# Designs tried in a protein design run: peptides against a protein of PDB entry 2N1D. Part 78

Target 1, 169 residues: chain A of PDB entry 2N1D
Amino acid sequence: EVKVKIPEELKPWLVDDWDLITRQKQLFYLPAKKNVDSILEDYANYKKSRGNTDNKEYAVNEVVAGIKEYFNVMLGTQLLYKFERPQYAEILADHPDAPMSQVYGAPHLLRLFVRIGAMLAYTPLDEKSLALLLNYLHDFLKYLAKNSATLFSASDYEVAPPEYHRKAV

## One batch from the design tools (peptide; made by RFdiffusion4, then SolubleMPNN)

Design b1_p18_6_s4 (from b1_p18_6, 7 letters changed)
Fold by OpenDDE base, seed 4:
Structure b1_p18_6_s4 (fold): chain B 169 residues (1-169), chain A 18 residues (1-18)
Amino acid sequence: as target 1 above (169 residues)
Amino acid sequence: SASEELEKMMKEIEEEYR
């Protein structure tokens, strides 16, 4: 398995996210105030502002595109807790053609990196390419950690109504 | 399921930081 290291600063948030959903029976407010697309765009712009070469910018854009693709593919089936499934179903019904990267936000994006390592293990990348990809993924995670105060907040969650509990499995 | 695995992983993290 390919190990993607989660910054220590973000691990407590994963716990809080888990607790908010599974124990406190709250839901992340959707559509997200700041969706995954926006977060990735900000990251790309951040990297651009750091004076990267054209090749570096290209690489960042490719990584961003890749993260977005992985997120959109994996969100519905791999990144949701059981309690969130009815919410997801409602989102699909209301926005059938919208990519989930336009609906969900930072907490769910962070969850991607809990699972992405296993997916990368089956990706036919050479050693150098894999190392480079991992470096960018870790770089992005560090970006999330740096901006965690604005990206991760319990105030973005809300208590699910009683009728929702009846739908939750 | 993959989601269940994620839940288990998150639970493990909780135990670590409890």
Scores: peptide ipSAE 0.052, ipTM 0.721, DockQ to the pose 0.777
Fold by OpenDDE base, seed 1:
Structure b1_p18_6_s4 (fold): chain B 169 residues (1-169), chain A 18 residues (1-18)
Amino acid sequence: as target 1 above (169 residues)
Amino acid sequence: SASEELEKMMKEIEEEYR
């Protein structure tokens, strides 16, 4: 596998997210107040404001597009806990053509980077290209860590209603 | 530790999609 290192300061959040869903039986509020698309857009704009080289700007846009695509492909089959599946089914029924990057937010996006390494192992990239991609992914993760106070909050979760528990059984 | 709990989280997700 290709190893994607998660910043140490974000690891506790992954644990909290896991605990909120699986142990406390809460759900992330959907649609997210700040979805994956907006997070990626903010990152791209942030990078553009700090570097004015056309080549770097192009690379950032490609990375953003790639992250979005991987997220949309992997969300339903790789990034959800069992308890979240009824919620996902409801989202699909209500918004069948909407990409999940417009529905879900930062916590699920962060989960992507726990799993993306395995997917990258099957991507036909040469060693140099893969190294560059990994550098950008790590740069993005650093951005998430820097903005973690605004992106990750337990207040974005809510206790699942009784009706949901009956469906989740 | 957080690292140990994260490992448990990763394992749980993996088991759900076996």
Scores: peptide ipSAE 0.191, ipTM 0.821, DockQ to the pose 0.082
Fold by OpenDDE base, seed 3:
Structure b1_p18_6_s4 (fold): chain B 169 residues (1-169), chain A 18 residues (1-18)
Amino acid sequence: as target 1 above (169 residues)
Amino acid sequence: SASEELEKMMKEIEEEYR
């Protein structure tokens, strides 16, 4: 299995996120004020501003595109807690053609990196390509950690109403 | 520890999709 290391700074947030949803029965407010698309765009721009070569810029863009694709594929089937499923269903009904990267935000994006390693194990990447990809993924995670104060906040969650609890059985 | 709680998180997600 391919291991994607989560920065230690972000691990407590994953726990808090988990607690907010599963124990406190809260929901991340959707659509996100800062969605996955925007986060990835900010990262790409950040890398560009640091004087990367054309080749590096191309690689960053590919990585961003890849992360986005993985997120959009995995969100509904692998990144949600059971309590979040009714919310997801509502999102799909209201926005059937919208990619989830335009709806969800940083917390769910971070969850991707908990799972993405297993998915990468099935990709037909050679060792060198995989290593390069992992380096960029770790670089992106470092970026998330650096900006964690603005990307992750419990205030982005809200208590689910009683009627929602009945749906989330 | 955070790592232990994260493991619980991962396990819960996995169980919820079974």
Scores: peptide ipSAE 0.091, ipTM 0.774, DockQ to the pose 0.082
Fold by OpenDDE base, seed 2:
Structure b1_p18_6_s4 (fold): chain B 169 residues (1-169), chain A 18 residues (1-18)
Amino acid sequence: as target 1 above (169 residues)
Amino acid sequence: SASEELEKMMKEIEEEYR
């Protein structure tokens, strides 16, 4: 089993996000004001600004690319609550060729790390590579925690209209 | 379903904090 540790300060947000959607019947506003692509870019730039070597920069870029890829693959099938399905369908209809990393934001990105561990367990990686990957994933999560005040806010959600509620439940 | 599994995980986390 591959376990990705979520920072303790981000766990309450996962619950709040879940509560906003499933219990309060709200939706995250799409397209996100700050999408996954932008978040990952900021992280990469942050790592570069801290004096990393070229080799380390390469590794960061690879990790960013990997996170983006996994997000785009898993968003529609693994990271959405039932209530969010109609919204996702509308996004696909309006933007059929757009990667979801350009549409969705921090809350959905954080959900990825709740589920990615199980996926990595079935990925053929040697012990060294897996350890390195996990280190970077944890490092990225620490970055999210550090910037949580700007990345995670209930104000990014809104109550779904009655017509949406009727078709979503 | 995947959504149910996600909800299960969040419920487990909620039990730790709520």
Scores: peptide ipSAE 0.597, ipTM 0.936, DockQ to the pose 0.793

Design b1_p18_7_s1 (from b1_p18_7, 7 letters changed)
Fold by OpenDDE base, seed 2:
Structure b1_p18_7_s1 (fold): chain B 169 residues (1-169), chain A 18 residues (1-18)
Amino acid sequence: as target 1 above (169 residues)
Amino acid sequence: SELDKRVEEAIAALGSAA
């Protein structure tokens, strides 16, 4: 089994995110003011600014591309709570061809990393490649933790209106 | 830890029909 370790600093957010949606019946505001694409771009630029070699930059770009792809594939089926389904349906109806990485933001991106391990277990990667990938994933999570104050906020959520509740029952 | 348990609970709820 491939397991991606979540930084301790981000664990409380996973719980808060879950609580905001499932217990407090709130929704993350969509489209995100800072979407997954933007977050990944910032990470890539951050890595470049640290003086990485060309090869390392290439690797970062590949990792970013991979994270984006996995997010876009998994969001609808793996990364939503039941209460978020009507919202997702509305997004699909309004923007059927839009990558979800352009719609959703940091909270949903973080959710990816609690599920991506299972998917990676079925990818044909050699041990060295997998280890390298995991290192980058952990590095990215550390980046998220470092920027958690700006990326994760309850203020990005709002109480779902009564009409939404009727759809989400 | 208690936090880990809550995290697991949150994770378990993802993608669930219930």
Scores: peptide ipSAE 0.671, ipTM 0.931, DockQ to the pose 0.640
Fold by OpenDDE base, seed 4:
Structure b1_p18_7_s1 (fold): chain B 169 residues (1-169), chain A 18 residues (1-18)
Amino acid sequence: as target 1 above (169 residues)
Amino acid sequence: SELDKRVEEAIAALGSAA
């Protein structure tokens, strides 16, 4: 099994995110103020501005595209807590043609990386390619950690209304 | 660690169906 290591700086957030949703019965405000597309774009621009595009075997743009694709595929089925399901259903109804990367934000994007490893395990990549991909994924996670103060905040969550609770539990 | 344990718990709860 492929395991993507989560930076220590982001581990507490995974717990807080989980707690906010499952225990405090809050929801991440959607559409996200800063969506996944924007975060990935910022990362790509950040990498390009630093001239760190020397890896010809796995370009930053390809990594970004891949992350976006995986996110959009996995969000609805693997990256939501049970309590978030009604919200997701509403999002699908209100934004039927929008990719979830345009709706959801950093917290859900981070969740991708705790599940993507299993998906990568079944991807037909040679050892070298997989290692390179993992390096980029870890690099992106480090980017998230570096910008965690702006990307991850409990203030982006709100208490779900009573009518929501009736649908969720 | 306790943190890792809590992370695992959080991860385990993901993807749960309604």
Scores: peptide ipSAE 0.669, ipTM 0.933, DockQ to the pose 0.753
Fold by OpenDDE base, seed 1:
Structure b1_p18_7_s1 (fold): chain B 169 residues (1-169), chain A 18 residues (1-18)
Amino acid sequence: as target 1 above (169 residues)
Amino acid sequence: SELDKRVEEAIAALGSAA
């Protein structure tokens, strides 16, 4: 089994996100003001600014591409609460060809890392490659924790309209 | 911890019909 450790700083947010959606019946505003693509781009630029070698830069780009791909594959089936399903259906109807990494933001991206471990367990990676990947995933999570004040905010959520509530419950 | 328990509860609800 592969388990990705979530930084202690981000654990409270996972709970708040869950509470906002499932108990307070709010929705994350879509399309996100800062989408997953932009967050990953910022991370890549951050890593490049740290004076990494060409090989390290290549590795960062591959990790970013991988995170994006996993997010786009897993969002609809693994990373949504029941209350968010009507919103997701509306997004698919309005933007059928748009990758979800261009629609959703930091909260849903963080949810990826609580489920990605199970997917990695079935990925044909050697031990060294898997260890390296996990190191980068943890590094990215540390980046999210460092920027949590700007990336995770309850103000990015809004009360669902009455017509939505009738569809979701 | 209590926090970890709540995190697990949040995780369990993802992709769930509940």
Scores: peptide ipSAE 0.667, ipTM 0.930, DockQ to the pose 0.636
Fold by OpenDDE base, seed 3:
Structure b1_p18_7_s1 (fold): chain B 169 residues (1-169), chain A 18 residues (1-18)
Amino acid sequence: as target 1 above (169 residues)
Amino acid sequence: SELDKRVEEAIAALGSAA
């Protein structure tokens, strides 16, 4: 089992996100004002501005691409609460050709990192490659924590309408 | 910690379509 450590600063958000959706019956506003693609692009640019070598820059790009791919694969099956399923179905109907990284935002991206460890356990990576990847994932999480004030806000959620409640748990 | 327990509870609820 591969364990990805969540920064202490972001742990309360995971709980609040869970509470907003499951107990307060709210939904994250979609499409996100700042989608996963944009967040990853900002991270890549941030890393490039820190004076990284060409090799480091290449590695960052690959990590970003990997995170995006994992997110797009896992969002619909592993990163949603039951209450969010009708919303996801609507998104698929309205945006059939769009990757979910262009629709969803920071809260759902953070959820990826509580599940990605299990997926990494099945990847054919050697010990050094896995360690390097984990280092970048933790680095990215630290970036999210650093920018948490702008990325994670309850104001990005809204109360689901009554008709939504009838088709959701 | 209590926070960690709540995080685990939140994580467990993900992907709970069934």
Scores: peptide ipSAE 0.668, ipTM 0.932, DockQ to the pose 0.723

Design b1_p18_7_s2 (from b1_p18_7, 9 letters changed)
Fold by OpenDDE base, seed 2:
Structure b1_p18_7_s2 (fold): chain B 169 residues (1-169), chain A 18 residues (1-18)
Amino acid sequence: as target 1 above (169 residues)
Amino acid sequence: SELDARFEEAKAALGSAA
Protein backbone atom coordinates (compact mmCIF):
# COMPACT_ATOMS: atom_id res chain seq x y z
CA GLU B 1 0.00 0.00 0.00
CA VAL B 2 1.10 3.50 -0.79
CA LYS B 3 1.13 5.61 2.34
CA VAL B 4 -0.54 9.00 2.24
CA LYS B 5 -0.04 10.70 5.55
CA ILE B 6 -2.90 12.83 6.80
CA PRO B 7 -1.74 15.99 8.57
CA GLU B 8 -2.18 15.77 12.31
CA GLU B 9 -4.24 18.94 12.22
CA LEU B 10 -6.83 17.27 10.02
CA LYS B 11 -7.16 14.01 11.90
CA PRO B 12 -9.43 15.56 14.54
CA TRP B 13 -11.68 16.81 11.78
CA LEU B 14 -12.02 13.37 10.27
CA VAL B 15 -13.04 12.11 13.68
CA ASP B 16 -15.53 14.95 14.11
CA ASP B 17 -16.89 14.33 10.63
CA TRP B 18 -17.40 10.69 11.46
CA ASP B 19 -19.01 11.56 14.78
CA LEU B 20 -21.39 14.11 13.28
CA ILE B 21 -22.72 11.56 10.86
CA THR B 22 -22.60 8.24 12.64
CA ARG B 23 -23.32 9.30 16.22
CA GLN B 24 -25.12 12.60 15.94
CA LYS B 25 -27.04 11.46 12.86
CA GLN B 26 -26.32 14.58 10.87
CA LEU B 27 -25.75 15.01 7.16
CA PHE B 28 -23.47 17.28 5.24
CA TYR B 29 -25.61 19.77 3.38
CA LEU B 30 -25.79 18.98 -0.31
CA PRO B 31 -25.09 20.37 -2.78
CA ALA B 32 -22.03 21.70 -1.04
CA LYS B 33 -21.64 25.43 -0.66
CA LYS B 34 -18.10 24.93 -1.87
CA ASN B 35 -17.76 21.78 -3.91
CA VAL B 36 -14.72 19.70 -4.67
CA ASP B 37 -14.29 21.27 -8.08
CA SER B 38 -14.08 24.69 -6.50
CA ILE B 39 -11.64 23.60 -3.85
CA LEU B 40 -9.34 22.07 -6.43
CA GLU B 41 -9.59 25.17 -8.57
CA ASP B 42 -8.63 27.33 -5.63
CA TYR B 43 -5.66 25.12 -4.94
CA ALA B 44 -4.49 25.30 -8.52
CA ASN B 45 -4.79 29.07 -8.51
CA TYR B 46 -2.97 29.22 -5.21
CA LYS B 47 -0.09 27.24 -6.65
CA LYS B 48 0.03 29.50 -9.70
CA SER B 49 0.21 32.56 -7.50
CA ARG B 50 3.36 31.20 -5.94
CA GLY B 51 5.29 31.77 -9.14
CA ASN B 52 5.57 28.25 -10.40
CA THR B 53 7.12 27.53 -13.76
CA ASP B 54 4.98 26.45 -16.66
CA ASN B 55 6.02 22.88 -16.14
CA LYS B 56 5.09 22.99 -12.50
CA GLU B 57 1.74 24.50 -13.35
CA TYR B 58 1.11 21.69 -15.75
CA ALA B 59 1.93 19.19 -13.06
CA VAL B 60 -0.47 20.87 -10.66
CA ASN B 61 -3.23 20.74 -13.23
CA GLU B 62 -2.61 17.07 -13.78
CA VAL B 63 -2.68 16.41 -10.06
CA VAL B 64 -5.93 18.32 -9.70
CA ALA B 65 -7.43 16.38 -12.55
CA GLY B 66 -6.32 13.16 -10.99
CA ILE B 67 -7.72 13.98 -7.58
CA LYS B 68 -11.01 14.91 -9.16
CA GLU B 69 -11.16 11.69 -11.11
CA TYR B 70 -10.35 9.52 -8.14
CA PHE B 71 -12.91 11.36 -6.05
CA ASN B 72 -15.63 10.88 -8.62
CA VAL B 73 -14.85 7.20 -8.94
CA MET B 74 -14.49 6.44 -5.26
CA LEU B 75 -17.12 8.62 -3.57
CA GLY B 76 -20.06 6.29 -3.85
CA THR B 77 -18.32 3.07 -3.02
CA GLN B 78 -15.59 4.04 -0.59
CA LEU B 79 -16.04 7.50 0.89
CA LEU B 80 -19.48 7.35 2.50
CA TYR B 81 -20.56 6.18 5.89
CA LYS B 82 -23.56 3.90 6.03
CA PHE B 83 -25.82 6.65 7.32
CA GLU B 84 -25.08 8.75 4.25
CA ARG B 85 -26.23 6.20 1.71
CA PRO B 86 -29.86 7.32 1.45
CA GLN B 87 -28.64 10.85 0.81
CA TYR B 88 -26.33 9.60 -1.89
CA ALA B 89 -29.16 7.63 -3.46
CA GLU B 90 -31.25 10.79 -3.60
CA ILE B 91 -28.41 12.66 -5.27
CA LEU B 92 -28.04 9.95 -7.88
CA ALA B 93 -31.76 9.89 -8.55
CA ASP B 94 -31.95 13.64 -8.99
CA HIS B 95 -28.67 14.09 -10.84
CA PRO B 96 -27.61 10.77 -12.33
CA ASP B 97 -24.98 12.23 -14.63
CA ALA B 98 -23.52 14.85 -12.33
CA PRO B 99 -19.98 14.26 -11.17
CA MET B 100 -19.87 13.99 -7.43
CA SER B 101 -17.09 16.57 -7.35
CA GLN B 102 -19.76 19.13 -8.20
CA VAL B 103 -22.03 17.98 -5.39
CA TYR B 104 -19.86 17.11 -2.42
CA GLY B 105 -17.40 19.29 -0.56
CA ALA B 106 -14.33 19.42 1.62
CA PRO B 107 -15.16 16.76 4.21
CA HIS B 108 -15.72 14.08 1.61
CA LEU B 109 -12.70 15.23 -0.34
CA LEU B 110 -10.57 14.79 2.74
CA ARG B 111 -11.91 11.27 3.16
CA LEU B 112 -10.47 10.47 -0.26
CA PHE B 113 -6.99 10.71 1.11
CA VAL B 114 -7.75 8.08 3.69
CA ARG B 115 -8.29 5.56 0.91
CA ILE B 116 -6.43 6.84 -2.14
CA GLY B 117 -3.20 5.18 -1.12
CA ALA B 118 -4.63 1.75 -1.68
CA MET B 119 -5.77 2.75 -5.14
CA LEU B 120 -2.41 4.20 -6.05
CA ALA B 121 -0.79 0.92 -5.17
CA TYR B 122 -2.41 -0.55 -8.26
CA THR B 123 -1.51 2.34 -10.53
CA PRO B 124 1.50 1.68 -12.75
CA LEU B 125 3.84 4.52 -11.88
CA ASP B 126 7.58 4.58 -11.83
CA GLU B 127 9.27 5.43 -8.59
CA LYS B 128 10.01 9.02 -9.53
CA SER B 129 6.50 9.67 -10.76
CA LEU B 130 4.99 8.17 -7.66
CA ALA B 131 7.21 10.22 -5.42
CA LEU B 132 6.25 13.37 -7.28
CA LEU B 133 2.58 12.51 -7.05
CA LEU B 134 2.83 11.84 -3.35
CA ASN B 135 4.58 15.14 -2.85
CA TYR B 136 1.72 16.92 -4.55
CA LEU B 137 -0.88 15.01 -2.60
CA HIS B 138 0.81 15.93 0.64
CA ASP B 139 1.13 19.49 -0.57
CA PHE B 140 -2.58 19.56 -1.25
CA LEU B 141 -3.31 18.16 2.18
CA LYS B 142 -1.19 20.90 3.68
CA TYR B 143 -3.28 23.35 1.72
CA LEU B 144 -6.43 21.86 3.18
CA ALA B 145 -4.97 22.12 6.65
CA LYS B 146 -4.00 25.73 6.06
CA ASN B 147 -7.54 26.54 5.01
CA SER B 148 -9.28 24.21 7.43
CA ALA B 149 -11.11 27.02 9.24
CA THR B 150 -13.05 27.87 6.10
CA LEU B 151 -13.30 24.40 4.62
CA PHE B 152 -14.35 22.30 7.59
CA SER B 153 -17.19 23.33 9.86
CA ALA B 154 -19.86 21.52 11.79
CA SER B 155 -22.24 24.25 10.63
CA ASP B 156 -22.20 22.64 7.21
CA TYR B 157 -24.03 19.69 8.72
CA GLU B 158 -27.62 19.44 9.83
CA VAL B 159 -29.63 16.97 11.81
CA ALA B 160 -31.27 14.46 9.53
CA PRO B 161 -35.05 14.66 9.62
CA PRO B 162 -37.14 11.85 11.07
CA GLU B 163 -38.17 10.64 7.64
CA TYR B 164 -34.52 10.16 6.78
CA HIS B 165 -33.97 8.07 9.87
CA ARG B 166 -36.76 5.77 8.80
CA LYS B 167 -35.02 4.90 5.55
CA ALA B 168 -31.50 4.93 6.92
CA VAL B 169 -30.09 1.75 8.30
CA SER A 1 -3.71 7.88 21.85
CA GLU A 2 -7.45 8.37 22.06
CA LEU A 3 -7.40 10.47 18.92
CA ASP A 4 -5.47 7.85 17.02
CA ALA A 5 -7.87 5.16 18.10
CA ARG A 6 -10.91 7.14 17.04
CA PHE A 7 -9.21 8.08 13.79
CA GLU A 8 -8.63 4.44 12.98
CA GLU A 9 -12.23 3.69 13.82
CA ALA A 10 -13.43 6.42 11.49
CA LYS A 11 -11.19 5.11 8.73
CA ALA A 12 -12.48 1.60 9.17
CA ALA A 13 -16.08 2.74 8.96
CA LEU A 14 -15.67 4.51 5.62
CA GLY A 15 -17.40 2.71 2.81
CA SER A 16 -18.74 0.12 5.19
CA ALA A 17 -22.18 -1.30 4.66
CA ALA A 18 -22.24 -2.77 8.15
Scores: peptide ipSAE 0.621, ipTM 0.929, DockQ to the pose 0.708
Fold by OpenDDE base, seed 3:
Structure b1_p18_7_s2 (fold): chain B 169 residues (1-169), chain A 18 residues (1-18)
Amino acid sequence: as target 1 above (169 residues)
Amino acid sequence: SELDARFEEAKAALGSAA
């Protein structure tokens, strides 16, 4: 199993996110005011501005593209709580051709890293390449932690309306 | 810790149909 370590600073947020959805019956406002695409773009620009060339086998853009692809593939099947499924169905109906990275935001992106390790276990990467990829993933998580005050907020959630409760389990 | 326990519960609930 490939283990992706979540920064200790972000674990409380994942718990709060879970609580907002499952216990408080709230929904993340969609489409996100800052979507996954923009977050990844900001990270890429941040890395380029820092001029870090230590890891040369992976380009930042390739890592960003990979994260985006994994997110778009996994969002609907692995990154939603049960209560969010009716919302997801509505999003698919209203935006059938839009990648979910353009709809969802930071909380769901963070959830990706809870599950991405299992997917990477089946990726045909050599040991060195996998290590480099993991380093980038951890670096990105550190970036999320550093910017958590602007990326993660309970104010981005709303109480689900009564009509939603009737179709949600 | 309580945080760790809740974190594990959150992880387990992700993607679940239950």
Scores: peptide ipSAE 0.625, ipTM 0.930, DockQ to the pose 0.709
Fold by OpenDDE base, seed 5:
Structure b1_p18_7_s2 (fold): chain B 169 residues (1-169), chain A 18 residues (1-18)
Amino acid sequence: as target 1 above (169 residues)
Amino acid sequence: SELDARFEEAKAALGSAA
């Protein structure tokens, strides 16, 4: 299994996120004010603006595209808590053709990195390529940590209405 | 630590159907 290390700065947020949803019965406001696509775009622009040469085997755009694809594939099956299922169903019904990276935001994107390691274990990559990819994933996680004050906030959640509770539990 | 324990619990709950 491939191990993706979550920065210590972000572990408390994942716990708070879990608590907001499962214990406080809140939902992340959707569609996100800043969606996954936007976050990834900002990261790409950040990397390009620094003027650092990219490894030709893994360009920033390729990494961003990969993260986006993994997110869109895994969101519905692996990145939601049970309480979020009715919300997800509503999103699918209202936005059937929209990729989830355009709907969800930073908290759900961070959840991806909790589970992506298991998926990478089944990806046919040579050792060198895998190491390079992991380096970029960790680089992105550090980017999220540096911008955590603006990306992760309990104010982006709202208490689910009674009607939601009836169909969620 | 308590944080680690809660973190593991959060991880385990992700994607759960029950």
Scores: peptide ipSAE 0.622, ipTM 0.929, DockQ to the pose 0.707
Fold by OpenDDE base, seed 1:
Structure b1_p18_7_s2 (fold): chain B 169 residues (1-169), chain A 18 residues (1-18)
Amino acid sequence: as target 1 above (169 residues)
Amino acid sequence: SELDARFEEAKAALGSAA
């Protein structure tokens, strides 16, 4: 079993995110003001500015690409609460060819790391490669925690309209 | 802790059709 540890600083946000959606019947505003693609780009640039070697830069780019791919694959089936399903259906109808990493933002990206461990368990990686990947995933989570004040805000959510509530409930 | 319990509840609800 592959375990990805969520930083203690980010656990309260995941609880708040869950509460906003499931209890307060709010939705994250889509398309996101700052989407997953931009967050990953910022992380890559941040790592490159730290004076890494060419090999380390290559590794960061591969990790970013991997996170993006996992997010796009898992969003629709594993990273949504029931209340968000009508919104997702609308996004698919309006943007059928757009990757979800260009639509969704930080809260949904964070949810990925709650479930990605199970997917990694079925990935044919050698021990060294898996350890390296896990180190980068934890490094990225630390980055999210460091920038949590700007990435995670209840103001990015809005109360779902009455017509939406009727479809979701 | 209470936080851990609520976190597990949120985690369990992800991807749920119910």
Scores: peptide ipSAE 0.627, ipTM 0.929, DockQ to the pose 0.689

Design b1_p18_7_s3 (from b1_p18_7, 7 letters changed)
Fold by OpenDDE base, seed 4:
Structure b1_p18_7_s3 (fold): chain B 169 residues (1-169), chain A 18 residues (1-18)
Amino acid sequence: as target 1 above (169 residues)
Amino acid sequence: SELDARVEEAIAALGSAA
């Protein structure tokens, strides 16, 4: 089993996110004001600005691409709470040709990292490659933690309307 | 910890159809 360690700084957010959606019946505002694509782009630029070698830059780009791909694959099936399903259906209808990384934001991106480990367990990577990947994933999570004040906010959620509640429960 | 337990609860609910 591969388990990605979530930074302590982000653990409370996972709980708050869960609470906002499942207990408070709120929805993250979509499309996100800052989508996953943008977050990953910022991360890549951040890494580049720190004087990474060409090799490291390449690795970062590959990691970003991988995260994006996994997110887009897993969002609809693994990264949503039941209450969010109608919203997702609406998103698919309104944005049929858009990858979910262009619609969803930081909270859902963070959710990826609590599930990606299981997927990586079945990925044909050698031990060294897996370790390297995990290091980058943790590095990215640290980046999210560093920017958590701007990326994770309950103000990005809103109470779902009664009409939504009726079709969601 | 309590926080970890709550995190696990949140994680467990992800992707749930129930």
Scores: peptide ipSAE 0.668, ipTM 0.932, DockQ to the pose 0.672
Fold by OpenDDE base, seed 3:
Structure b1_p18_7_s3 (fold): chain B 169 residues (1-169), chain A 18 residues (1-18)
Amino acid sequence: as target 1 above (169 residues)
Amino acid sequence: SELDARVEEAIAALGSAA
């Protein structure tokens, strides 16, 4: 099994995110103030500005595109808690043609990396390509950790209204 | 660790439907 290691700095956030949604019955504010597209763009620009000292960083744009694609494919089926389903349904109704990377933000993007490993296991990549991809993903996670103070905040969540509770568990 | 256990619990809850 392909496993993507989550930085220790971000592990507490995964728990807090889970708690905010499932126990405190809050919802991440959508559309995100800073969506997945913008986060990935910032990362790409960050890597480009660093001078490309790492020979393995020549394909940053492709990695960004790949992360975006995986996110958009997996969000609705694998990256939501049950309580978030009505919100997702509303988003689909209001924005039927919008990729979810333009709607959701950092918390949901981070969730991708706890599930993407299983998907990669079924991707026909040679050993070298897989290793390189994993390095990219870990590098991106380090970037998220470095910017965690601005990307992950409980203030981006809000208590779901009573009418929402009636249609969600 | 306790943190890892809580992370696993969070991960396990993802993808729940209906």
Scores: peptide ipSAE 0.667, ipTM 0.933, DockQ to the pose 0.718
Fold by OpenDDE base, seed 1:
Structure b1_p18_7_s3 (fold): chain B 169 residues (1-169), chain A 18 residues (1-18)
Amino acid sequence: as target 1 above (169 residues)
Amino acid sequence: SELDARVEEAIAALGSAA
């Protein structure tokens, strides 16, 4: 079994995010002011600025590309609460060709890492490659934790309007 | 811990139709 450990600093946010959506009936503002593509780009640039070798830079780019792809594949099926379904349907209708990594932001990206482990378990990676990938995923999560004050905020959510409630419940 | 229990509850609700 492959399990990705979530930093202790980010665990409270997973709970707050869940509470905002499911109990307080709020929605994350879309399109995100800072989308997943931008977050991943910032991470890649951050790693490059640390003076990594060419091989390490290549690996970072591949990891970023992989995270983006997994996010775009999993968002609609695994990373949404029931209350968010009408919002997702509206996004698909209005922007059918846009990848979700250009629409959604940090909270939904964080949700990926609580589910990605199960998918990695079915990926035919050798032990060395899997260990390396997990190291980068944990490294990225630490990056999110380091920048959590700017990436995760309840102010990015808003109360859903009455017309939305009619669709969601 | 209590925090871990709440995290698991949040995770369990993801992708659910209920």
Scores: peptide ipSAE 0.665, ipTM 0.931, DockQ to the pose 0.665
Fold by OpenDDE base, seed 2:
Structure b1_p18_7_s3 (fold): chain B 169 residues (1-169), chain A 18 residues (1-18)
Amino acid sequence: as target 1 above (169 residues)
Amino acid sequence: SELDARVEEAIAALGSAA
C-alpha cells in the first residue's frame, strides 16, 4: 500500500469541502475560475523559478503530466461525492471531450491525493523511482498548502438550486 | 486525532454511487 501524506494545513479543508457538499448541499462552481491545468502550470513555473537544473525541471514536468493524467482518469469515478454526480453528468453532456483538469479546480485536485496512493501501488516503479515520485507529490501538496488561501475558499461554492436537489435525490 | 477521523470519513465518502 502506498499512502500519500496530506499536509496538516490541508486536512481541515478536506473536511470543509466534504461538509460544504454533503451537509450544506453546495456545489463547487464549474468551470473552475482556476482549473487544475492552471494550478499545475503555476507549480511548474514556481519550481522553475527556484533555480532548478534542467534535469529537475524535466522531472517536475513529468510529475505535472502524471498528476494531470491521473486526475483526468480518476475524477469521475473516484473523486466525487454522490451529491456532485448530477453536476458531473451535466459537465460531460455539455463538454464531452474536455479533460476534467480544465473544468475542475483545487478542491477536487486535493481529493486526488487521498486516492492516488492506491493507483501507485499498481504502478511498476522501483523503490527509488517511487520514493522520488512521492517526494514530488508531497512537494506539490506543500505548494498547495502554501497557496491555500487563494486556492481553497468556501466562496467558490454555491448552494445548489432546488432543481438540482430533485436530480440528486 | 479527531481531525484525522473526520478526514477519513470524508475520504470514505468519495466515489459513492449515485
Scores: peptide ipSAE 0.668, ipTM 0.933, DockQ to the pose 0.717

